Peptides against a protein of PDB entry 7UQJ. Designs and how they scored, part 180

Target 1, 160 residues: chain A of PDB entry 7UQJ
Amino acid sequence: PELYQNFNITPPRGVLFHGPPGTGKTLMARALAASCSSDERKITFFMRKGADILSKWVGEAERQLRLLFEEAKKHQPSIIFFDEIDGLAPVRSSKQEQIHASIVSTLLALMDGMDNRGQVIVIGATNRPDAVDPALRRPGRFDREFYFPLPDVKARFKIL

## One batch from the design tools (peptide; made by RFdiffusion4, then SolubleMPNN)

Design b2_p19_7_s1 (from b2_p19_7, 5 letters changed)
Fold by OpenDDE base, seed 3:
Structure b2_p19_7_s1 (fold): chain B 160 residues (1-160), chain C 160 residues (1-160), chain D 160 residues (1-160), chain A 19 residues (1-19)
Amino acid sequence: as target 1 above (160 residues)
Amino acid sequence: as target 1 above (160 residues)
Amino acid sequence: as target 1 above (160 residues)
Amino acid sequence: LEEELLEKAREFLKEFGLL
């Protein structure tokens, strides 16, 4: 909180964690959720998998996204982590356009509808940033991207 | 590289990482990819999940394996990591014999067809080494097995 | 073993690891399996994902659970880890009652049928303990719950 | 790595104004 106030930097609403599978994206998203939880300030951490939203909520994915954002707003400060967000918001390919377009449009509207003063951070994790709809990567949405490189040798010799 | 040259040991084409899920198999496969990457010599790391190859590429799994090995050969030095390789190459059970047998046969042929001078390492990760087709565990294929024990309490209290 | 003998505490048959996704639940389940493995006493670690059991074994999920518990009993001492157990045993919602109820009933029966002297520990991991059927959370089943908080910044600096 | 990822998480949280 204090650092953003001091630097007049508007906190990003959305952060895209991208990089090869198991570079620690999910681990970082959880580290963030943890570091944001102090004894005084518990951050509520919501996690969803993109593929699970599409598969479990056929015809209700939009409603489930709305409910998720409402719940996150109710439990501020909160982090919404979408694991495999490329599964939720694939780049518009011709054959499944309507259903995926509606889910993406709902996610766009939900991210746009977050008040800038809301303590809700949305983190999307993907292995394929180019498979995420470019509309989600625009300013005010997933406008910050964190590349999770394959951990350098040294970083992995520190993990091992 | 140097260690294998010094011991006159033909570098194994394939390494099977086996052990309980999340013992760090995927993390190690990537650590190896990173450790063998120098600033001068970046190793290209390809990751596929066995179940994803079967599910996403119904009828094209063989072609996708061929393309993967061609791409890995083109981007040498490279590591191909098959996560959940037991999903790709299950032990031949009677009822799904033909499709799985063809994918396994293609993977066998691709591993056999790797030039011994090719800087392509194939790492398979499984939780069930006995669920991997024994033909893949033969010399010149996944002929080295690394057991990833559940990290001892101490090793996990170091990762925890 | 010894700690439970010394405190006259009947070792729980089932442990529910709950907490935000990637708080190290899977990573703890594996630590436990390794801690309990000595050179003399290897623990067999079985892992299944709740969603995979439901999706891969449509109509045979009950049989697969029975086989899993039989195999775990045969390979004692063993740990059965159900990742995403909320996917296997969702709280009974009205529309999918029969199939999920049968799988849950089978898991209940298998956990109840474990001889208290059996060296089989069942670990369920969920992000949503309230989405797990309350019948699984009863004494003699998943009767111990470990909350995996988002590891405090310091705790995750130790896991990483 | 836990220390490095939590430093990165702290840096991230500082960078996100959550610390």
Scores: peptide ipSAE 0.038, ipTM 0.314, DockQ to the pose 0.366; fails the geometry check
Fold by OpenDDE base, seed 2:
Structure b2_p19_7_s1 (fold): chain B 160 residues (1-160), chain C 160 residues (1-160), chain D 160 residues (1-160), chain A 19 residues (1-19)
Amino acid sequence: as target 1 above (160 residues)
Amino acid sequence: as target 1 above (160 residues)
Amino acid sequence: as target 1 above (160 residues)
Amino acid sequence: LEEELLEKAREFLKEFGLL
């Protein structure tokens, strides 16, 4: 909040963390949660797995998403992290049941319905950015993308 | 490998990375692989998911483990990273089929059969160290453990 | 700290992480902090940017470094991470003002003044290891170096 | 891994105006 207030810029609502598995996407989100919980300002961190929302809440996934966004709004400043978001919001052109399309539509509406004054950031993590519905990658949604390349590609550290 | 040579210490054969999901276990293993590779000495990095070895290689998992260790030995210095190793080597006291016990026994034999002069390090990552067979946590196997706490728990460290 | 105690090895006083920007240098430093913290022993983590010490503390940078090392010693086991350390400790042969030379001299003295029994590890991260004063790279200081190459250069390692 | 993550997280939180 302070940075965007200090720079007079609108905070992005959604950030897509993408890159191969084990590139630290989930760890970054948790580190965000941790860094947000400084002694002076507690940011509330919500973590959900995309596959868990579909598998655990068959028929209630939309309601659970709404509750999550309401809770995040109530506890703002907040971060919502969706791990494996490609499981939650696969490409609409996939031969997937109307239920998945409904969940995607609900997530789109929730992201669009976030007031720009809301201190709620949504982070989606995926191993396959191309498997995420392009509608989620539009301005006002997951409009920023952070690539997490392989650490073998980042991390030549001789750890003793 | 080189690191332990530089310190005149016997390299541990196995390192267990444990901690909650998204605490950077996989990322650290990859980082270690990259880091121990200088331009002069390339480390070969092998990554396997424990669940993938069980699900994809039903009846061949033992052979695949043997091949993996042979390939790692052929391409030494090397790191073998097992992500979600609790899936591959669950506690033997679990009411699990003989197949899992056989895979665990093969992994134990492969770790015991690593020559101390071998430049092969095995890294296991788990979200539940207590779900890993205690036999794997004995000296000469995963005899070193690295805890990856939640960043929120780590953010209690004054990042001044 | 605990890692080195657990391994019966003298902790290096300083570790230099070097490599191009976005190569995971900073990522490794806290992972080390984190992995060395067991539930029984919390490691205190201190992070500073080299440029920030120079820019924010003009005339007090030496005092801030002393305070940082004192605080790290008070809260041992601890890690001090200097991001962009080439900003703090540029090569002495550079036509830089006496102020920079004084800061470098203070950092050298602080690293030399760390007792080997002190559970304080200093990690410096730089994009340009050749821009770091060679005096910092001597034994008993940043005597260990870790290279973080670019993604594309590391993709040459067979991730099997 | 946690440092770049906490630092990228701080930078992210900064960049996203949460810090």
Scores: peptide ipSAE 0.037, ipTM 0.373, DockQ to the pose 0.419; fails the geometry check
Fold by OpenDDE base, seed 5:
Structure b2_p19_7_s1 (fold): chain B 160 residues (1-160), chain C 160 residues (1-160), chain D 160 residues (1-160), chain A 19 residues (1-19)
Amino acid sequence: as target 1 above (160 residues)
Amino acid sequence: as target 1 above (160 residues)
Amino acid sequence: as target 1 above (160 residues)
Amino acid sequence: LEEELLEKAREFLKEFGLL
């Protein structure tokens, strides 16, 4: 934190987990949350699916995002995990529904509005990093990316 | 069954599996079906995703639900598993499409119409129990709830 | 390959993995890709969800399918895995949006347009093979089908 | 069953010259 400020670098707020489906992105995000939780410091883990935010909350998705970030801030230290974030924040195109554009804009604003001192980490998981709006991949948003490769047969037998 | 009737209690017909995504809800529902199946008693396991019923069968979702319950009754003992049931039966709101309200009403009627002596169990899985219509969480419907917690680090290394 | 040409049989281009959800279809497709990749021959594994192609790329889904097949051909040997392909290619009905019909027609054309000498395999996974357009299940498309049964308790403890 | 399916799928991939 201090080091990033000294170099005028926006500290990473978001991590993008990308890689093929069932590579353990969701599992890793949860393992991270569990491993960073101690008896003294419980991390609150929030999860949403991108497609669920669009489908389950038609016309309320923006409000639900705001509430999620407020609750994450209230319960800090916290992790917000967006599974299938490319369903929430598809690349902006002229064919993108205004609703999706508005949700993306809200998510951008919420990530930008996070206090740099806040203990809220946002993890996005996607199978298509290039299908996520490039605005989300900028510094101060999802500015770190972790690739989850397919385990080879040997690595898979170690994970199973 | 007999005990529930003697106490004027509606026996549980539905079980709601709720908890964070990737906690093994779907896996547990399947393990349950497999564990309860013997050579003498094969349980028929039906699965639907909530979002799939809405998207794949636009204007036929109600009929598909009816057919599913009829088929489950025909092949009893049976389990109907609804994955992401909060996509099928979101909370009733003024912004909820009439289509979703109709599908929810159909599911309610189908759960209420199950003969208490029928060997049909309904399992709903959700990550957001509060996003499921409260009418589904009443006695005689999804009246038992199982929380699927995040595995702690120790439990996770036992599953891996 | 040569044998199929000699008999005027269209070689299988697509494999349909069908069976209950969480039977390991996605896991199997990935294990296949990993097991077939050697140091000398790396298989490129592409994955898409059927529902994602419809939702994330409204009005661009056809183009995204074309790009996917072109990229798979460029990076051959390759596997294209469509998870939940019944979300991409639902059975044609009068209630099916023209958009879905067009996407299905594009997928059909892309599967038909694969060079028989191309090292591109398409794997579709579904929980409802009967919900997939029958045109996709014809020879030269998804003409091989693998059923993924529910593991019994004994088999499940061997996979875990 | 997964091993048998993997074997069948490997055989299938051999027919395509992927193995």
Scores: peptide ipSAE 0.000, ipTM 0.256, DockQ to the pose 0.242

Design b2_p19_7_s1 (from b2_p19_7, 5 letters changed)
Fold by OpenDDE base, seed 4:
Structure b2_p19_7_s1 (fold): chain B 160 residues (1-160), chain C 160 residues (1-160), chain D 160 residues (1-160), chain A 19 residues (1-19)
Amino acid sequence: as target 1 above (160 residues)
Amino acid sequence: as target 1 above (160 residues)
Amino acid sequence: as target 1 above (160 residues)
Amino acid sequence: LEEELLEKAREFLKEFGLL
């Protein structure tokens, strides 16, 4: 907070974690949630799976996204982690365009509507950054990307 | 088992693990399943996600719950772990009432129908205990609650 | 690769990991992906959940399976891990037979269509091997089974 | 692993101005 306030830098609203499955994206998000819970500064961590939002909430996904962002704003500082965000905002395909376009449009509006002074970070995790709607990767949304490479055998064995 | 038999205490049919996302509810449920299984007493652990039961089994969720409880009873001593149980049994809302009410009613009947002598423990995990149907939190169902606070950084490091 | 090439043994197209929930099936699949990826040979790991394929892609599940296998073939050597494969290919039940039969038929055709020289391994994980369509357990598909017993308390604590 | 993850997580939180 203070660092971004001092430098007049708009804090990144969104971070895209991308890389092969099992590279630690969800583990890093959990480690972030752990690190955010210090005795003095409790960061509220919200975890959702993109596909769970689509499948649980057919016709209510937009409302659930709004409620999630409102709750994150109410409990700031907060992190919203979307696992499999490509499942929430797939690249626009003609047949599912109406339902996906509404959810994408809602997520875009929620990302755009976050006050620059709000302490809400949105993290999206995907195995396929190219399967994420390009509109989400624009400035003011998921404008930072963290690549999670397949750890080399020795690095992955150190992670087990 | 023996402890509850010796004290004539009705073993808790259900335990609700609640707390912020990533606080280790699922990890604790896995650790409980591990710690309660000795060489002499294998505990069968069943893990389901509440939302997966709803979305996979639209119109068959009730049957899948019955089959799950029957299998848990067949393989006792057993633990049934429902991750995101708020997704399976959300607070009754008017629009989804028919589908959710049938699933909730089935889960309630299954919890109520567990013989107190059965070695089946049901664990529900949620980030929002207030989003769980209050009928599930009544005596003889999820009547014990464990709060999983955001572990302080040091406490989470001891659990990973 | 070299081991199977040297012995002229048709590499198993599929491996079924079965056993109680939380027995490390998903962990082992990740560990296999880690152990097989050296500095010189990066293995691409694809992880899907059977139910997520059904629920996300109602009417597109077949196409998503084809795309998944094509991408795995494009990025070989690769591992495709299906978590909860019983959710993707449940035992044929009369009511959902048409949708499930098409997905099962597509998965069978994709398993059958894998060139024996392709470096694509398919791993299915299930808690209920008997709930998996028997056609998937035939030779040339999931023809190897690994039972994941509940690790004894001491063994599970050594894996945490 | 957890130390390295928590260090990376702390670095991330610092980089994103949450710490």
Scores: peptide ipSAE 0.035, ipTM 0.250, DockQ to the pose 0.440; fails the geometry check

Design b2_p19_7_s2 (from b2_p19_7, 6 letters changed)
Fold by OpenDDE base, seed 3:
Order: structure tokens, then sequence, then C-alpha cells
Structure b2_p19_7_s2 (fold): chain B 160 residues (1-160), chain C 160 residues (1-160), chain D 160 residues (1-160), chain A 19 residues (1-19)
């Protein structure tokens, strides 16, 4: 927050964490939530898994996304972290078009409907950025991407 | 690789990481993938969860395993990491025999079908080694087992 | 164990780990299992995810909970860790009352049915303690709560 | 955990000829 205020940079609405599984995407999303949380400014952290939204909410996934964004807006400043977002918003492949398309369309609308002044950051984590619907990667959505490489041997000896 | 060549030891095809959940099995599998990856020799790391293969692929789990092993062979040197492999290959208990037996049989066949010269390592992670089908724990499959004890209090004060 | 014997404190049957996702709740549940496990006294660690119990066991979630507690009692000393327990035992909201109420009622009965002398500790992890049924937070159940704050920036620079 | 995991990682890596 403070760094964005100092540089007149519009804080990204959405950040895509991509990289091999277990490169610390979820850990980093949680790190960001903590580092942005002070005693004065508690950040509410919401986590959902893409697969869980699809599996638990057959027919209600759209409603659950809406409720999540409403709750995040109500509890701002907040971070919404979608783990395995490629599970929620797979690239539109021909055979499962309708259900995935509706969930993607809802997520797009929710990200577009976030006021730029809203203190809600959305972080998507994926192992397959190319499996995320390109519409989510457009400006005003997940417009910043952070690659989480497999830690180099040297980087791993620092995390281990 | 080089050490196995020097000792005339056939590199294990499969390694079972077992131990309580959160002992770093997934982190270790990832650590292995990076430590074996040099600038010259990038290791492709595949991760699947046993539960995800069973839940996402009702009726296609076998095909998805085949595709995973084909992709790993195509991108060798590679590591296939099965998180929660006990979810994929539960011990054959009488009442759910057929679907689990077919997935286990496919995984067995895929591990047996790996050329000894293939630069594909399979790592299974489980919290319950005794819940993994004993057929997977036989020579040429998950024939090496690494126990991930829960870190002693002293070990945890180093990660905390 | 020893500390509870020294202070004449009845060991809690259940501990609720709550806090933002990725604050190390799962990691801490795993440490407790390790720290209580000596070479002489191996602790059996059971992990289930609340979401997986609900999704995999539509109509059998109660039976799977019973089997889990029976297995934990058989393999005592043991720790049962429920990750995302808010997924198993959501606060009773009016529209999905029956299925969640039965699972919650079964979990309540299983926690109440644990002999105080049983060497079974139940750890629930949630990101939303207020989303856990208050009946689970009563004495003799998840009667101890550990808040996992987001690690301060300084603590995170030690885990990163 | 880090050191034991690291030692185990190192032992693992040594045993697997990856160190």
Amino acid sequence: as target 1 above (160 residues)
Amino acid sequence: as target 1 above (160 residues)
Amino acid sequence: as target 1 above (160 residues)
Amino acid sequence: LEKELLEKAREFLKEFGLL
C-alpha cells in the first residue's frame, strides 16, 4: 500500500502467481497478506481453491464467487487468494464450455466490478498460466503476473 | 544420476515419501527437482494429487495417468510427484475394489513400463504408507521409502 | 503430555488452530505430532480435509468420521488433524441444515465419546473460527484455540 | 524441521546421487 501511494501506481486489482507447484505461491500470497497487515491495518485474507469451488458448488459456484467478493469488500482491506485458479477458470475448451464459461464470466465481472479504490487485492495461483482463461489475464483483472520459478539450488538452500 | 552410474546401482524408479502431513514431503519433492536441475539440465517437475486424479477424472483417471507418464517421458529428465498417493492407490479393501484396482493396476503398469534408462523419477507422498497398495512398494516401483518424521520441536523452531 | 501431567490440567481433547490461510496451522499441527513423538512413543498422525470428507463421502461422511476416530483410538497415541474444519462443520445456516448438522453432530459425538484417558488429540484448522459451529468450540471439544497470526514481515523473512 | 529436512534432503540427495 504505502509503496504504491508513494509511486502514484494504481495498485493492481489482480496478481497471478504462476510457476511450478510448491514454489511457494500460496506461501507468498500469505506473506503479502501479512506484510501488508499492520497492527493498525489488519488485512482480511480469503482463500479458496479453484477445484473446491467447482466441486462443492455444482450449480452455485457463481453465487459463491459473488458472496466471496461481497465479503471481501465488506472486510476491506482484504486479499482474495484463489489457489489452483486454473481449476476455476480453465481455458475454454470445446467440450465443457457452458459451466466453466459461466464461472469465468462471473469471475471476470466480479474483477471488473471492483472499484479501483477498493482495498481488495485478488491473487490467483496457478501452475499453468496458459491454462487460465486469457480473459482473466487482461488489464484490470490478473494484469500482473509473478513467476515463481522452482527455487534454484541456492534459493532452495535459503528456504530449506 | 552420476552417482548411480559410478556405483552400478539401478536408480530407483519410485520413491515413497511417507510421514505425517506437513513434514515437508511436497517441499522435499520440489527441493529434489530443483537440486537436480542445473542450468544445463532442467528437470521438469510434474505434480498431481491422488485425490484430484480420482475426483476430477471419474472414468478417466487411468488415461490421465498414462498421459502424465507420456508427458514426463517426453520432457525427461523429469520428476513425477504424486501428493497424497494413498488417495490414488488405497490398499485393496474388499468394498471399493474395481475402480481403485484399475487405477492401481494402471500406475503399476506405468511404473513397470518405465525404461530403466528413462530419466523419470516418480515420488509418491503419503501420510499412511500402510494405506498404499503393497504392490506399489515392490522393487522397481516405490522401492525406496523416506520417512518424514514430524520435525522435533528443535527442528521446528528452525522453520518457525 | 508431560507438561499436562505436571500441571494437573486435563489435556484438551481438541485444539482449534485458527488464523489466516498459510500461517502455518498445518505446519504447527505437524510439529505437535513430532514433538510428542519420541523414539519410544511414535504418534500416529491422521489428516483429513473438511472439504474432502464432504465431497468424497456424500452420504458416508459420518461413517468416515467414525472410522477415523476408531482408527485413531486403535493407533493411540494419535493426532487427528482436520484441515479446513470449517468445511466439515460450517456454522448452522438455515438453508443446508440437515447434512451439515448430521456431520457436525457426529463429530461432536465422537469428540464427546473420546475417553479423557485416550491419547488422541484432535486438531482442527480453520481460517474462519466464526465459521466453525459453536458447538465444536465448547469445553471437551475444540476448547483450546490457537491464533496463528500472519507472521510478521520479520518472521516471514526467516521462512522465506 | 529446516535443518532436519535439509539434512534429510541432503541425505536423500546423496543417497539418490543428486548431490
Scores: peptide ipSAE 0.006, ipTM 0.285, DockQ to the pose 0.280
Fold by OpenDDE base, seed 4:
Structure b2_p19_7_s2 (fold): chain B 160 residues (1-160), chain C 160 residues (1-160), chain D 160 residues (1-160), chain A 19 residues (1-19)
Amino acid sequence: as target 1 above (160 residues)
Amino acid sequence: as target 1 above (160 residues)
Amino acid sequence: as target 1 above (160 residues)
Amino acid sequence: LEKELLEKAREFLKEFGLL
């Protein structure tokens, strides 16, 4: 907060974690949730799986997204982590129903509607950045990308 | 087992792990399953996600819960871990009532039907204990609650 | 690759990881993806949950499986990991037959259609090997099984 | 692992102005 306030830099609203499965995207999100809990500044961490929002809340996904963002705003500073965000916001294909378009449109509107002064960061994790709707990767949404490479054998043995 | 047998204490049938996302509820449930299994006493761990039972088994969720509890009983001593149990047993709302009420009623009956002498522990994890059906939090069900605070950075380093 | 090339052993197309939940099947699949990726040979890891393919892609599950295998082939050497594969390919029951049979048939055809020279390994994880369609456990499919016992308390503390 | 992850997480939080 103070760093971005001091430099007049608009904090990125959204961060895309991309890379092969098991590269630590979800683990990093958990580590972030852990690091956000300092004695003085408790950051509230929200975790959702993109395709769980679609399948669990068919016809209620838009409402659940709204409630999630409202709750994140109420409990700021906060992080919203979407695991498998490509499952929530797949690339718009001509056959993909009004349902996916409505969910994507709702997520876009929620990303756009975040106050620049709000301490809410949205992290999306995907194995396929190219399968994420390009509208989510635009400035003011998921405008920063973190590549999680497959750690080399030696690097991964140091991490276990 | 032996501790509860020696003290004539009815072992808790259900434990609710609650706290912010990423606080290690799922990790603790896995660690409990690991720490309670000795060479002489293998504990069978069952993991389900509440909202996966709803979405994957629409119309079969009750049967899948029954099969899960039967299998846990067959492989006792066992732990059944429900991740996001608020997704399986949301607070009874008038619109979701019929499908969720049947699943909740089945889970309640399965929790109530566990013999006090059975070595089956049920652990539910939630980020919102208030979003769990209060009927599950009654004595003889999820009657013990463990709060998982956001671990202070120093406290988490001692647990891993 | 080199080990299997040197011994003229047809690399197993499919490996079934079975054992109690939380025994490290998913962790081992991630560790395998880690250990097989060197600086020179990046292995692409694909992770799917069996029941997520069913519930998220009702009527598109076959297409999503085809796309997954095509992408794994395009990004070889690769690992496809199916978590909860019993949810994707349950034992044929008379009532679930048509939808599950098409998905199972598609997965069988994709497993059968993998060139023996392709560097694509398929790993299925299940808590219930007996709940997996026996057709998937036939030679040329998931023909190797790895049992993940509950690690004894002492063994698990050495792995964390 | 937790130390490296927590260090990276702290760096991330600093980079994103949450710390």
Scores: peptide ipSAE 0.035, ipTM 0.249, DockQ to the pose 0.435; fails the geometry check
Fold by OpenDDE base, seed 2:
Structure b2_p19_7_s2 (fold): chain B 160 residues (1-160), chain C 160 residues (1-160), chain D 160 residues (1-160), chain A 19 residues (1-19)
Amino acid sequence: as target 1 above (160 residues)
Amino acid sequence: as target 1 above (160 residues)
Amino acid sequence: as target 1 above (160 residues)
Amino acid sequence: LEKELLEKAREFLKEFGLL
């Protein structure tokens, strides 16, 4: 909070973590959860898998998303992490258009309905940023993208 | 190679990276491969998903494992990384006993057939170490286990 | 800052992180900022995308760069991270020569104008180091290059 | 690597104004 308050910057509502599988997107999200749970400021961390929301909650996925965002709003400051978000919001393949469109529209509405003063950050992780609906990548949604490249970079912190 | 040579430690044939999903197992394996290849010594990195070997090569999975180990042996020093190795060698669920047992026995034979002088390291990554066949966790196979805790635990170790 | 002070090393003004897409250059820049921020000294981390500076601020990109460097100087010790810096400073393609040349010249002047006593580190990340203007790679600018090879290569450089 | 990830996480949290 302090950084955005100090810089007069509106915090992004949504952050897309994208990059090849095993680049540490989920690991970063978990490390965020850890760092949020320091003794001085407990940030509540919510983790969901995109495919799990579709497969476990057929017909209730919208309700589960609403509940998740309400719970995150109740436990501010909070992070919602969607692992494999391309599973929730695949670029429209015609054959499953209605159910996916409904979930995407609900997620869009939930992200749009977050007040700028809300300390809720949504992180989506995907191996395929181009498989995420472009509507989610618009300003006020997943408007920041963080590339999680192949981990040849992680090799550099061990030189010290 | 040099690290183990310099420390007079026999290089493990197999290393099991275990821990919750998104703890950086895949990322560490990739980073280790990267770290071990200097400009003077290129390490060849082979990555396979456990589920992909079972699903793509039904009936040829054993042959594909043999080819992978031969190729890794030809391109020494090398790392073989099995992502989601619990997919290749799940703890015997009774219903698929024969095909899984054959793949596991082949993987065991390939790991046992690696000479200690072989510059081939096998890294298995799993979210469920208890879902990996205990036969793979024996000395001379995946005899070193590296726990990838949730970064909550890792955060504590770094702040101190 | 302290790392360079403690090791009697002149802090590089600019560090180029280069390597294939998906090499974790962005992730490294972030972790460096964090590593350098002890509880006693908070490092301010500024992140910008090269393409965003060109696309969002046509005609104001120079002013935005100046503001960024002033803000970084005001909040010392600080890190400025340019993700996809090849977007800001592409090797001269003839057709966009003037606008890019102006932004590059401004960035050069800003990097040259940082006193060696300034606790501002600039990190550029690129997937194509050869697509970065060689003028940025000269001493006193991005004079340290850090290769982010495919994850099969990077991990060794860090253990030493 | 853990150390590194936690640092990255702290930075992300700081950047997103959660820390």
Scores: peptide ipSAE 0.035, ipTM 0.358, DockQ to the pose 0.408; fails the geometry check

Design b2_p19_7_s2 (from b2_p19_7, 6 letters changed)
Fold by OpenDDE base, seed 5:
Structure b2_p19_7_s2 (fold): chain B 160 residues (1-160), chain C 160 residues (1-160), chain D 160 residues (1-160), chain A 19 residues (1-19)
Amino acid sequence: as target 1 above (160 residues)
Amino acid sequence: as target 1 above (160 residues)
Amino acid sequence: as target 1 above (160 residues)
Amino acid sequence: LEKELLEKAREFLKEFGLL
């Protein structure tokens, strides 16, 4: 946090983790939460699944997103991790503009409405970045992307 | 693999990975596959979800399990990874004895039927080990268990 | 199937299975498919979860429903089983009329468009029949309802 | 794996100005 504040650089608000299933996206998000936590400064980690927000909170998905961002702001510094974010904010297709537009629009508005001074980071994880609405990948939203490759024989040497 | 052969130790046939969501169970299974693969000896990695075996292969779940074990044996050395294995082999409750008993019985028989000389490792992952049929946790099946804890601030200091 | 044809009774197009979790709704649907299949006449069984249609096929839920009904008609005699149908077709609330109205309307149209002579049966399963849009419970749709009580020891003998 | 993940997490946090 401090480096970006010192250089007057707006820290990225949103980070997209993308890569094949079981490449450690969720584990990295938890490791980030653990890494930022100190005895004096604990980062609050919120986890949601995109599909769960659509299925468990049918009719309240927008409200639940708002509550999540409010709670994250209240408990700052915070990380909001959306696993399977492609399930929450799919690409706008001509036939579904009305259905997902409200949830996607709400998420867009919540990400845009984060004050630049806010200590809230949003991490989205997906197996298919091209299945996420391109509007979420714009500057001020998920403007940083991290690819999680499959572990190969060569990656073994870097894990040591 | 080689270490167990060199020490005349029968390698575990089945390993149960258990712990909270996003603790790296799936990543560890992939890392093990990559880790044991060389340019001369590639490990074949098979991934299935317990719930997907029950849902996608309705009435063929037993046959699909048999085919999976046959294919793993054909492509040995192999890892079979069952994600959410509690969805495949739930605890025997008096009401569900008939439904899951056949699939569980088939999985038990397939694990028991693996020759000790076979280069096939089975990894089950679950968030709830107590939700897995205790018959699967017996010697010769999932006889090794690995707990995947949440990364905490204190664990960070032991890994530094 | 044959009993309804022999008595000149129009077979119900849709059957709603309702009752508490673990009462055998899904098992009964599978048992029906197996019981009506012979060596000469195999019933094709299609299974979908209501929540999965909304989550996995975001943007294409309507198209996937159409494809499912087309495929069922192509492979007749067929059973389409919707597990957790309340997740697909929730009761119309004032805020969600736009989102679910299209999927519910598509399912309504697909059920209405089945010819009475079609050998396609639709089974919906729910734990909460009152959470399913009443439009689906009208004649020509899910017009038959079966309550699955909690099995007591005696109810087991009436299903044999 | 956890050590490397924590190192990568720390590098990530530094890169994102969180450390």
Scores: peptide ipSAE 0.034, ipTM 0.345, DockQ to the pose 0.385; fails the geometry check

